# Designs tried in a protein design run: peptides against a protein of PDB entry 4QMF. Part 77

Target 1, 175 residues: chain A of PDB entry 4QMF
Amino acid sequence: ESSFMTLFPKYRESYLKTIWNDVTRALDKHNIACVLDLVEGSMTVKTTRKTYDPAIILKARDLIKLLARSVPFPQAVKILQDDMACDVIKIGNFVTNKERFVKRRQRLVGPNGNTLKALELLTKCYILVQGNTVSAMGPFKGLKEVRRVVEDCMKNIHPIYHIKELMIKRELAKR

## One batch from the design tools (peptide; made by RFdiffusion4, then SolubleMPNN)

Design b2_p18_5_s2 (from b2_p18_5, 6 letters changed)
Fold by OpenDDE base, seed 5:
Structure b2_p18_5_s2 (fold): chain B 175 residues (1-175), chain A 18 residues (1-18)
Amino acid sequence: as target 1 above (175 residues)
Amino acid sequence: EEELDKELEKLSNEILSE
């Protein structure tokens, strides 16, 4: 039997407690067991004897990973769908200067989050920027595009170049 | 950079208004 564990920060504890029954219910449909350990600050998922799909445990692993990175449950639980993938992009190691890090992260988000929303639309992904990570959910093609934009932005390549490219690709696809 | 930021804002608004 397979088991996966993810640690979560203390500030996430209160939220996770409130939604854990929902997590349990969602995973029960697949006969995946789960445990919230408030002392350790961890979430665990594991297969059971009744688990009929051995691959679902990997999606359960992704679920708790997303939850640990502040993705809301109603969005994170979609990872259990067959056509949904995710990516957690670590952005904290691209820049040593804190001020530059904040600036580049803000550039990725844009005013009122509009840059991020536009990127979501172009890639057909959900994207959440939180702390030193960017969580994304969607099709593999879209996720690849998101990671490219995010990492390049942290490398001081302005998102506008990728946005223009994605816009062109979208227009071509409409024809 | 500021010029590119402004252009990106315009493009983002255009995308979101479609």
Scores: peptide ipSAE 0.694, ipTM 0.960, DockQ to the pose 0.985
Fold by OpenDDE base, seed 1:
Structure b2_p18_5_s2 (fold): chain B 175 residues (1-175), chain A 18 residues (1-18)
Amino acid sequence: as target 1 above (175 residues)
Amino acid sequence: EEELDKELEKLSNEILSE
């Protein structure tokens, strides 16, 4: 039997309570058990003797990780699909100055989130910037690109350079 | 830096309009 647990912040409690029945139903299809502990503020997933695919527990682990970092359930549950991967990028430790951190994070998001949306299209990924983490879901190649752009942005390398590069690559792929 | 931000905004809008 394999088990994984993740903690979630207090502000996510209300939402997680509202969607937990849906989480349970989604995992039941794979005979994965799950527990929401409101006292500890944790989510747990476990294999059962009826679990057919032993690898699905790793995807269940990723599911609760994504949920803990504010990814909405309708998006997070897609991680259970075979062709979907995810990455959680910690961005809070690149800059010590809070104002610089906020500025660089905002640069990644852009006005009305348009920079982030553009990056999503270019990489074929879902991307959520929340707090000190960036959560991404998509193909491995796209995830690698997202991590590069995100980390470089926090290192004060402007996203425009990567966006231009990705645009060129996309145009070349259409030919 | 501010100029790059403006250029990025324009490029982003272009990508989203395709």
Scores: peptide ipSAE 0.698, ipTM 0.961, DockQ to the pose 0.982
Fold by OpenDDE base, seed 3:
Structure b2_p18_5_s2 (fold): chain B 175 residues (1-175), chain A 18 residues (1-18)
Amino acid sequence: as target 1 above (175 residues)
Amino acid sequence: EEELDKELEKLSNEILSE
């Protein structure tokens, strides 16, 4: 049997408590057991004797990872679908200066989150910027594009260059 | 960089309006 555990910050506890029955129900369909430990502040998923798909435990691992990083359940649960992948991009280590970090992170998000929404459309991904991480969900091709844009932005390469490139690629794909 | 930010804002709005 396989098990995976992830820690979550205290501020996430209230939300996780409210949706944990939904998490349990979603994982029960795959015979994956789960535990919310409020004392430790952890989520655990594990295979059972009735688990028939050994690969689903890895998706369950990703589910709790996404939930720990503030991805809402209705979105995070989509990771259990076969065609859905995810990536958690650590962005906090690219810049040492806090003000510079905040500026570059805000550049990625854009006014009213419009830059991020545009990037989501171009890559067919869901993207959430929270703290020192960016969580993304979607096809592998799109995820690769997201990681490139995100990391380059933190390296002071303006997102506009990638956005323009993705727009061109999208137009070409329509043909 | 500020000019690029403004340009990106406009471009993003165009994408979102499609």
Scores: peptide ipSAE 0.694, ipTM 0.960, DockQ to the pose 0.972
Fold by OpenDDE base, seed 2:
Structure b2_p18_5_s2 (fold): chain B 175 residues (1-175), chain A 18 residues (1-18)
Amino acid sequence: as target 1 above (175 residues)
Amino acid sequence: EEELDKELEKLSNEILSE
């Protein structure tokens, strides 16, 4: 049997409790077992003898990873679809200065989150910035683009350059 | 950088309005 476990922060507990029945139901369709441990603050997924597709456990792993990083269930559960991939980008270690980190993270998000929303449209991805991580879901091509923009932003390369590039690519693709 | 931020805001709004 294969199993994966992820820890989640305390502030996520109440939400996870609320949606755990939905998580269980979604995974039951694939005969994947799951456990929410409120004492340890962990989520576990595991294959069973009835699991037909052995690869689905990896998607289940990704599901709990996304949930731990504040992705809401209706979005996170889409990871179980064959055409969906995800990426969790750690951004907290690019800059040691806290103020600089906050500024660069805010630049990525933009006013009212519009920069992030624009990036989502351009890459056909879902993107969530939470704490020291950026969670993204979508096609692999889009995810690669998102990671590049996010990491470069933390490295003090302004997102505008990538946004312009993506816009041009989109326009060319329409022709 | 502030100028780039403003330009990015405009560009983002343009994308979102399409």
Scores: peptide ipSAE 0.699, ipTM 0.961, DockQ to the pose 0.981

Design b2_p18_5_s3 (from b2_p18_5, 7 letters changed)
Fold by OpenDDE base, seed 1:
Structure b2_p18_5_s3 (fold): chain B 175 residues (1-175), chain A 18 residues (1-18)
Amino acid sequence: as target 1 above (175 residues)
Amino acid sequence: EEKLDEELDKLSKEILAE
């Protein structure tokens, strides 16, 4: 029997309570058990004797990881699909100065989120920037591209260079 | 850098308009 647990911040508690029945229902289809511990502030997923696919527990692990990082349930639950992967990129340790951190994080998002939306389109990924993490969901190729852009941005490499590169790649793929 | 920010925003809007 396999089990995984993740902690979540206090500000996510109310939301997680509201959607936990949906989480349970989604995981029940795969005979994965789950527990929301409001005292500890944790989510747990575990296999049962009825779990048929042993690999689904790893996707369940990823589901609660995404939920803990503010990804909404309708998006996060897509991780249970076979063709969907995810990545949680820690961005809080690249810069020691808070103001510099905020500036670079905002640069990644862009005005009205336009930069992030453009990056989502180019990589065919879902991307959420929240706190000290960037959560991404999509194909492995796209995820690799997202991580490169995100980390480089935090290292003070402007996203425009990567966006232009991705645009060129997209145009070449249309031919 | 500010100039690049403006260019990036313009480019992003173009991508989204396609």
Scores: peptide ipSAE 0.728, ipTM 0.965, DockQ to the pose 0.977
Fold by OpenDDE base, seed 5:
Structure b2_p18_5_s3 (fold): chain B 175 residues (1-175), chain A 18 residues (1-18)
Amino acid sequence: as target 1 above (175 residues)
Amino acid sequence: EEKLDEELDKLSKEILAE
């Protein structure tokens, strides 16, 4: 049997308690067991004797990883779909200066989140910027593009260059 | 950089308006 555990920050506890029954129901469909430990601040998923698809445990692992990084359940649960992948990009270690970090993170998001929304559209991904991580869900190709843009942004490469590149690629794909 | 920020925002809005 396989099991995976992830820790979550204290500020997520209230939300996770609220949606945990939904998590349980979603995983029950695949005969994956799950446990929310409020003392440790952890989520655990594990296969059971009734688990038919042994690979689903990896998706369950990703589910709790996403939930720990503030992805809301209605979005995170989509990871259980066969065609959905995810990536959690750690952005907190690219710069040492706090102000520089905040500025670059904000540049990635853009005014009113427009930059991020545009990036979501171009890559066909869901993207959430929260704290020191960026969570993304979508096709592998799109996820690769997202990671490039995100990391380069934190390295002070302006997102506009990648956005223009993605626009060109999109136009070429339409023909 | 501010110029690029403005251009990016404009471009983003155009993308979202399509």
Scores: peptide ipSAE 0.722, ipTM 0.964, DockQ to the pose 0.981
Fold by OpenDDE base, seed 3:
Structure b2_p18_5_s3 (fold): chain B 175 residues (1-175), chain A 18 residues (1-18)
Amino acid sequence: as target 1 above (175 residues)
Amino acid sequence: EEKLDEELDKLSKEILAE
């Protein structure tokens, strides 16, 4: 039997408590057990004797990972679907200067989140920027593109270059 | 950089309007 555990920050506790019954129900469909430990501040998923697909535990692992990084349940639960992948990109270690970090992170999001929404559309991904991480969900091709844009942005490569490239690719694909 | 930020926002809005 396989088991995975992830820690979550204290500020997520209230939310996780409210949605944990939904998490349990979603995982029960796959005979995956789960535990929310409020004392330790952890989530655990584990296979049971009734688990039919052993690979689903990896998706369950990803589910709790996403939830720990502030992805809301209605979106995070989609990770259990076939052909849905995710990526958690650590962005806090690219820049030592806090102000520079904030500036580059904001550049990725853009005014009113327009840049991020545009990137989501172009890559067919869900993207959430929270703290020192960027969580993304979608097809592998899209996720690869998201990671490139995100990391390059933190390396001071302006997102506009990648956005233009993605736009061109999209137009070509319509033909 | 500021010019690029403005251009990116404009472009983003265009993408979202499609």
Scores: peptide ipSAE 0.723, ipTM 0.964, DockQ to the pose 0.979
Fold by OpenDDE base, seed 2:
Structure b2_p18_5_s3 (fold): chain B 175 residues (1-175), chain A 18 residues (1-18)
Amino acid sequence: as target 1 above (175 residues)
Amino acid sequence: EEKLDEELDKLSKEILAE
């Protein structure tokens, strides 16, 4: 029997309450049990004796991890698909200076989120920047690219270099 | 860096328009 638990911040409580029945229903299809603990502020997923695929518990773990980091349920639940992977990139520890952190994080997002949206298209990933983390969902190779761009940005390597590289790769792939 | 930010935004818009 396998079980995983994740904590979520207080500001996510109301949302998680509203979608928890949907979470339960999605996991029930795989005979994975789940618990929302509003007192502790935690989500738990567990295998049951009826769980057929032992690996699905890891995806369930990822689901609650994504939900805790503000990924909306309609997007997060896609993690249960076999071809979908995710990554939660911690960006808060790359820079000690608050102003520098904010500037670099904003650079990653860009005006009106255009940079992030462009990166999503180029990598075929979903990307959400929230607080000290960047959550991404998509193919593994795309996720690897996202992590590189994100971490390099926080290391003061401008995203434009990676974006240009990805554009070239995309154009070459069309041929 | 400011110039790069502007260029990145321009490039991003181009990508999104494709």
Scores: peptide ipSAE 0.728, ipTM 0.964, DockQ to the pose 0.976

Design b2_p18_5_s4 (from b2_p18_5, 7 letters changed)
Fold by OpenDDE base, seed 1:
Structure b2_p18_5_s4 (fold): chain B 175 residues (1-175), chain A 18 residues (1-18)
Amino acid sequence: as target 1 above (175 residues)
Amino acid sequence: EEELDKELDKLSQEILAE
């Protein structure tokens, strides 16, 4: 029997309570058990004797990881699909200065979220920037591209260079 | 950097408009 647990911040508690029945229902289809511990502030997923696919527990692990990082349930639950992967990129340790961190994080998002939306389109990924992490969901190729852009941005490499490169690649793929 | 920020936003809007 396999089990995985993740902690979540206090500000996510109210939301997680409201959607936990939906989480349970989604995981029940795969005979994965789950527990929301409001005292500890944790989510747990575990296999049962009825679990047929042993690999689904890893996707369940990823589900609670995404939920802990503010990804909404309707999006996060897509991780249970076979063709969907995810990545949680820690961005809080690239810059020691708080103001510099905020500036670079905002640069990644852009005005009205335009930069992030453009990056989502180019990589065919879902991307959420929240706190000290960037959560992404999509194909492995797209996820690799997202991580490169995100980390480079935090290293003070402007996203425009990567966006232009991705645009060129997209145009070439249309031919 | 500010000029690049403006250019990036313009480019992003163009991508989204396609």
Scores: peptide ipSAE 0.738, ipTM 0.967, DockQ to the pose 0.978
Fold by OpenDDE base, seed 2:
Structure b2_p18_5_s4 (fold): chain B 175 residues (1-175), chain A 18 residues (1-18)
Amino acid sequence: as target 1 above (175 residues)
Amino acid sequence: EEELDKELDKLSQEILAE
């Protein structure tokens, strides 16, 4: 029997309460049990004796991890699909200076979120920047690209270089 | 850096418009 638990910040509580029945229903299809603990501020997923696929518990773990990091349920639940992977990139420890951190994080997002949206298209990923983490969902190769761009940005390597590279790769792939 | 930011936004908009 396998079990995983993740904590969530207080500001997510109201949202998680509203969608928890949907979470339960989605996991029930795989005979994965789940618990929302509002006192502790945690989500738990567990295999049951009826769980057929032992690997699905890892996806359930990822689901609650994504939900804890502000990914909306309609997007997060896609992690249960076999062809979908995710990554939670911690960006808060790359820079000690708060102003520098904010500037680099904003550079990653860009005006009106254009940079992030462009990166999503180029990598075929969903990307959400929230607080000290970047959550991404998509194909593994795309996720690898996202992590590179995100971490390099926090290391003061401007995203434009990677965006141009990805654009070239996309154009070549169309041929 | 500011110039690169402007260029990146322009490029991003072009990508989104495709």
Scores: peptide ipSAE 0.739, ipTM 0.967, DockQ to the pose 0.975
Fold by OpenDDE base, seed 3:
Order: C-alpha cells, then sequence, then structure tokens
Structure b2_p18_5_s4 (fold): chain B 175 residues (1-175), chain A 18 residues (1-18)
C-alpha cells in the first residue's frame, strides 16, 4: 500500500476544514483514504485494499499538493480526471532582491490579472500565482509552455515575447 | 520595460476579447 503526505500552511486550515468532506467523497470513489491532521497541519492520502487502480494514488498526491498551495477544491479535484496534469513551479529562488521578485511576479500576473488570464487561454491551462509558487493544471503541452513563460519571466525575460509566440501558434492551428 | 508592460496588457486584453 502507498501513502503520501503534504504539509499545509496555517492560513489554509480553515478552508481545508470546510471542504474536507468533499475531498473525502471525491477520493472515496476511487477507494483512496485520506486524513486531515489539524495538529500537524498535514494531509495524507493512501491506497486501501479496495483500491482498483494503483496509479490513482499519484493523482491523489497531486490533489493534496495543489490544495496545500491554495488551489480551490473545485479546480484541484479536476486532477483526478484522465489527461489532466499539474505542475507546481517554485519561483522564489530566481531573484534574491525582494522588490525585484515582486515586480517580476506582478509582471507575470499583469493588470487585473489580464496577462495570466491570456496565458491560461493560450495554453488551455489553469494558473494560480500564490506566494513563491505558481500552480498550473492542464495538458502536458500547455504546462510545458506555462513553465517556460513563468521561469523566463523570473529571469527577466518579458512575457510579451512568449505571448506573441503563442498567439502565432494558435492562429496557425486554426487552419 | 514599462512600454513592454503596457503593450503586453493591451495584447492580453485583445486575446481575452476574442
Amino acid sequence: as target 1 above (175 residues)
Amino acid sequence: EEELDKELDKLSQEILAE
């Protein structure tokens, strides 16, 4: 039997408590057990004797990982679907200067989140920028593109170059 | 860079308006 555990920050506790019954119900469909430990501040998923698909535990692992990084449940639970992948991109270690970090992170999001929304549309991904991480969900091709844009942005490569490239690719695909 | 930021926002809005 396989088991995975992830820690979550204290500020997520209240939310996780409110949605944990939904998490349990979603995982029960796959006979995956789960535990929310409020003392330790952890989530655990584990296979049971009734787990039919052993690979689903990896998706359950990803589910709790996403939840720990502030992805809301209605979105995070989609990771249990076939052909849905995710990526958690650490962005906090690219820049040592805090102000520079904030500036580059904001550039990725854009005014009113327009840049991020545009990137979501172009890559067919969900993207959440929170703290020192960017969480993304979608097809592998899209996720690869998201990671490239995100990391390059933190390396001071302006997102506009990638956005233009993605736009061109999209137009070509319509033909 | 500021000019690129403005251009990017404009472009983003165009994408979202499609």
Scores: peptide ipSAE 0.735, ipTM 0.967, DockQ to the pose 0.980
Fold by OpenDDE base, seed 5:
Structure b2_p18_5_s4 (fold): chain B 175 residues (1-175), chain A 18 residues (1-18)
Amino acid sequence: as target 1 above (175 residues)
Amino acid sequence: EEELDKELDKLSQEILAE
């Protein structure tokens, strides 16, 4: 049997308690067991004797990883779909200066979140910037593009260059 | 950088308006 555990920050506890029954129901469909440990601050998923698809445990692992990084359940649960992948990009260690970090993170999001929304459309991904991580869900190709833009932004490469590139690629794909 | 930020926002809005 396989099991995976992830820790979550204290500020997520209230939300996770609220949606845990939904998590349980979603995983029950695949005969994956799950446990929310409020003392340790952890989520655990594990296969059971009734688990038919052994690979689904990896998706369950991704589910709890996403939930720990503030992805809301209605979005995170989509990871259980066969065609959906995810990536959690750690952005907190690219710069040492706090102000520089905040500025670059904000540049990635853009005014009113426009940059991030545009990037979502161009890559066909869901993207959430929260704290020191960026969570993304979508096709592998799109996820690769997202990671490039995100990491380069934190390295002080302006997102506009990648956005223009993605726009060109999109136009070429329409024809 | 400020100019690039403005350009990026305009471009983003165009993408969102499509």
Scores: peptide ipSAE 0.735, ipTM 0.967, DockQ to the pose 0.984

Design b2_p18_6_s1 (from b2_p18_6, 6 letters changed)
Fold by OpenDDE base, seed 1:
Structure b2_p18_6_s1 (fold): chain B 175 residues (1-175), chain A 18 residues (1-18)
Amino acid sequence: as target 1 above (175 residues)
Amino acid sequence: SDEEIIEKAIKELEEELA
């Protein structure tokens, strides 16, 4: 039997408590067991004797990873679908200056979140910027593009250049 | 539409960089 554990920050505790029954129900459909440990601040998923698909445990691992990084359950649970992949991009170590970090992170979001929305549409991904991580869900090709844009942004390359490039590629694909 | 959303975002970014 296989098991995976993920720690979550304290500020997620209240939310995780409220949705844990839904997590349990979703995983029960795949005969995956799960545990929420409020003392340790961890989530655990594990296969059971009734687990039919051994690969589903890896998706369950990704589910709790996404939940730990503030992805809402209705979105995170989509990771259990066969055609859905995810990536958690660590952005906290690209710059040492806190103010510079905040500015570059904000560039990913843009005015009223419109930059992020455009990036989501162009890559066909869900993207959440939270704390020191960016969580993304979608097709592998889109995820690769998201990671490039996110990391380059933290390296002081403005997202507009990538967005324009993606827009051009999109227009070319329509013909 | 999706196209309108993307175009608006690009315009906003261009204004920011100007």
Scores: peptide ipSAE 0.597, ipTM 0.947, DockQ to the pose 0.840
Fold by OpenDDE base, seed 5:
Structure b2_p18_6_s1 (fold): chain B 175 residues (1-175), chain A 18 residues (1-18)
Amino acid sequence: as target 1 above (175 residues)
Amino acid sequence: SDEEIIEKAIKELEEELA
């Protein structure tokens, strides 16, 4: 048997409680067991004797990882699909100065969230900037691009340069 | 459209950098 556990912050507890029945139902379809521990503040997923696809446990692991990082369930549950991958990018360790961190993180989002939306469209990914992490879901190629943009942004490379590059690549692909 | 969204985003960023 295989099991994976992830911790979640206290502020996430209320939401996780409300959607846990949905999590259970989604995982039951694959005969994956799950446990929400409110005392420890953890989520656990486990294979069972009836688990048919041994690889699905890795998807379940990713599901609880995403949920712990504030990805809403309707989006996070898509990770169970074969063609969907995810990445949780830690951004809190690139800059020690709090103000600089906040500024660079905000650049990822941009005015009215338009920068982030553009990046999502260009990479065909879902992207959530929350706290000290950026969660992304989508095709592997897109995820690689997202990570590059996110990390470079935290290294003080403005997202506009990557967005323009992605636009050029997109235009070239149309021909 | 998607193109319009992206172009608008680029324009906004260019304005910020100007």
Scores: peptide ipSAE 0.600, ipTM 0.947, DockQ to the pose 0.839
Fold by OpenDDE base, seed 3:
Structure b2_p18_6_s1 (fold): chain B 175 residues (1-175), chain A 18 residues (1-18)
Amino acid sequence: as target 1 above (175 residues)
Amino acid sequence: SDEEIIEKAIKELEEELA
């Protein structure tokens, strides 16, 4: 039997309580057990004797990881699909200056979130910028592109340059 | 369309950088 546990911040507790029945139901389809520990502030997933696919536990691990980082359940649960991967990108260590950090993080989102939406469309990924992390879900190729754009942005390379590059690549692929 | 969304986003960014 395999088991994975992740901690979540206190501010996430109320939401997790609200959706935990849905988490349980989703994982039950794969015979994966799960536990929400409100005292410790943790989520645990575990294989059972009835678990048929041993690889699904890794996806369950990713599910609770995403939920801990504020990804909504309707999106996070898609990680259980075979064609979906995820990445949690730590962005808090690139810049020591708080104001500079906030400014660069905001560049990822852009006016009315349109920059982020464009990046999502071009990479075919879901992207959530929250706190000191960026959570992404999608195909591996797209995730690789997202990580590059995110990290470069925190290194003071504006996302517009990558977005234009991705558009060019998209147009070339139509030939 | 997706294309229109992307183009609008680029335009907004160009205006911001100007």
Scores: peptide ipSAE 0.611, ipTM 0.949, DockQ to the pose 0.828
Fold by OpenDDE base, seed 2:
Structure b2_p18_6_s1 (fold): chain B 175 residues (1-175), chain A 18 residues (1-18)
Amino acid sequence: as target 1 above (175 residues)
Amino acid sequence: SDEEIIEKAIKELEEELA
């Protein structure tokens, strides 16, 4: 049988406790077992003898990974759908200067989060910028685009250039 | 609309870069 475990930060504990019954219920539909360990600060998912789809355990792995990175449950649980994929993009290693890091991360979000919202619409993805990572959920094509924009932003390429590019591609696809 | 949201975001970014 297969199992996966992920650690979560202490500040996430209270929320995870609150939604864990919902996590359990969602995974039970697929006969995946799960454990929340508050002492270790970990989440575990594992197959059972009743697990029908062997691939669902990988989605369960992704679920707990997303939850550990502050993705809310109503969004994270969508990863269990066949047409949904995810990506966790590490952004903390592109810039060593703290002020520069914060500035570039803020560019990705933009005024009132409007830049990020535009990116979400153009890629058909959900995107959450949190700490040293960006979590994204959506179609594979969209995720590939998100990663490019996010990494380029951390490399000092303004998101506007990619947003305009994506908008052009969207218009071309309508023809 | 989605288009309006995207256009607004672009406008805001252009103003920032100016």
Scores: peptide ipSAE 0.614, ipTM 0.949, DockQ to the pose 0.852

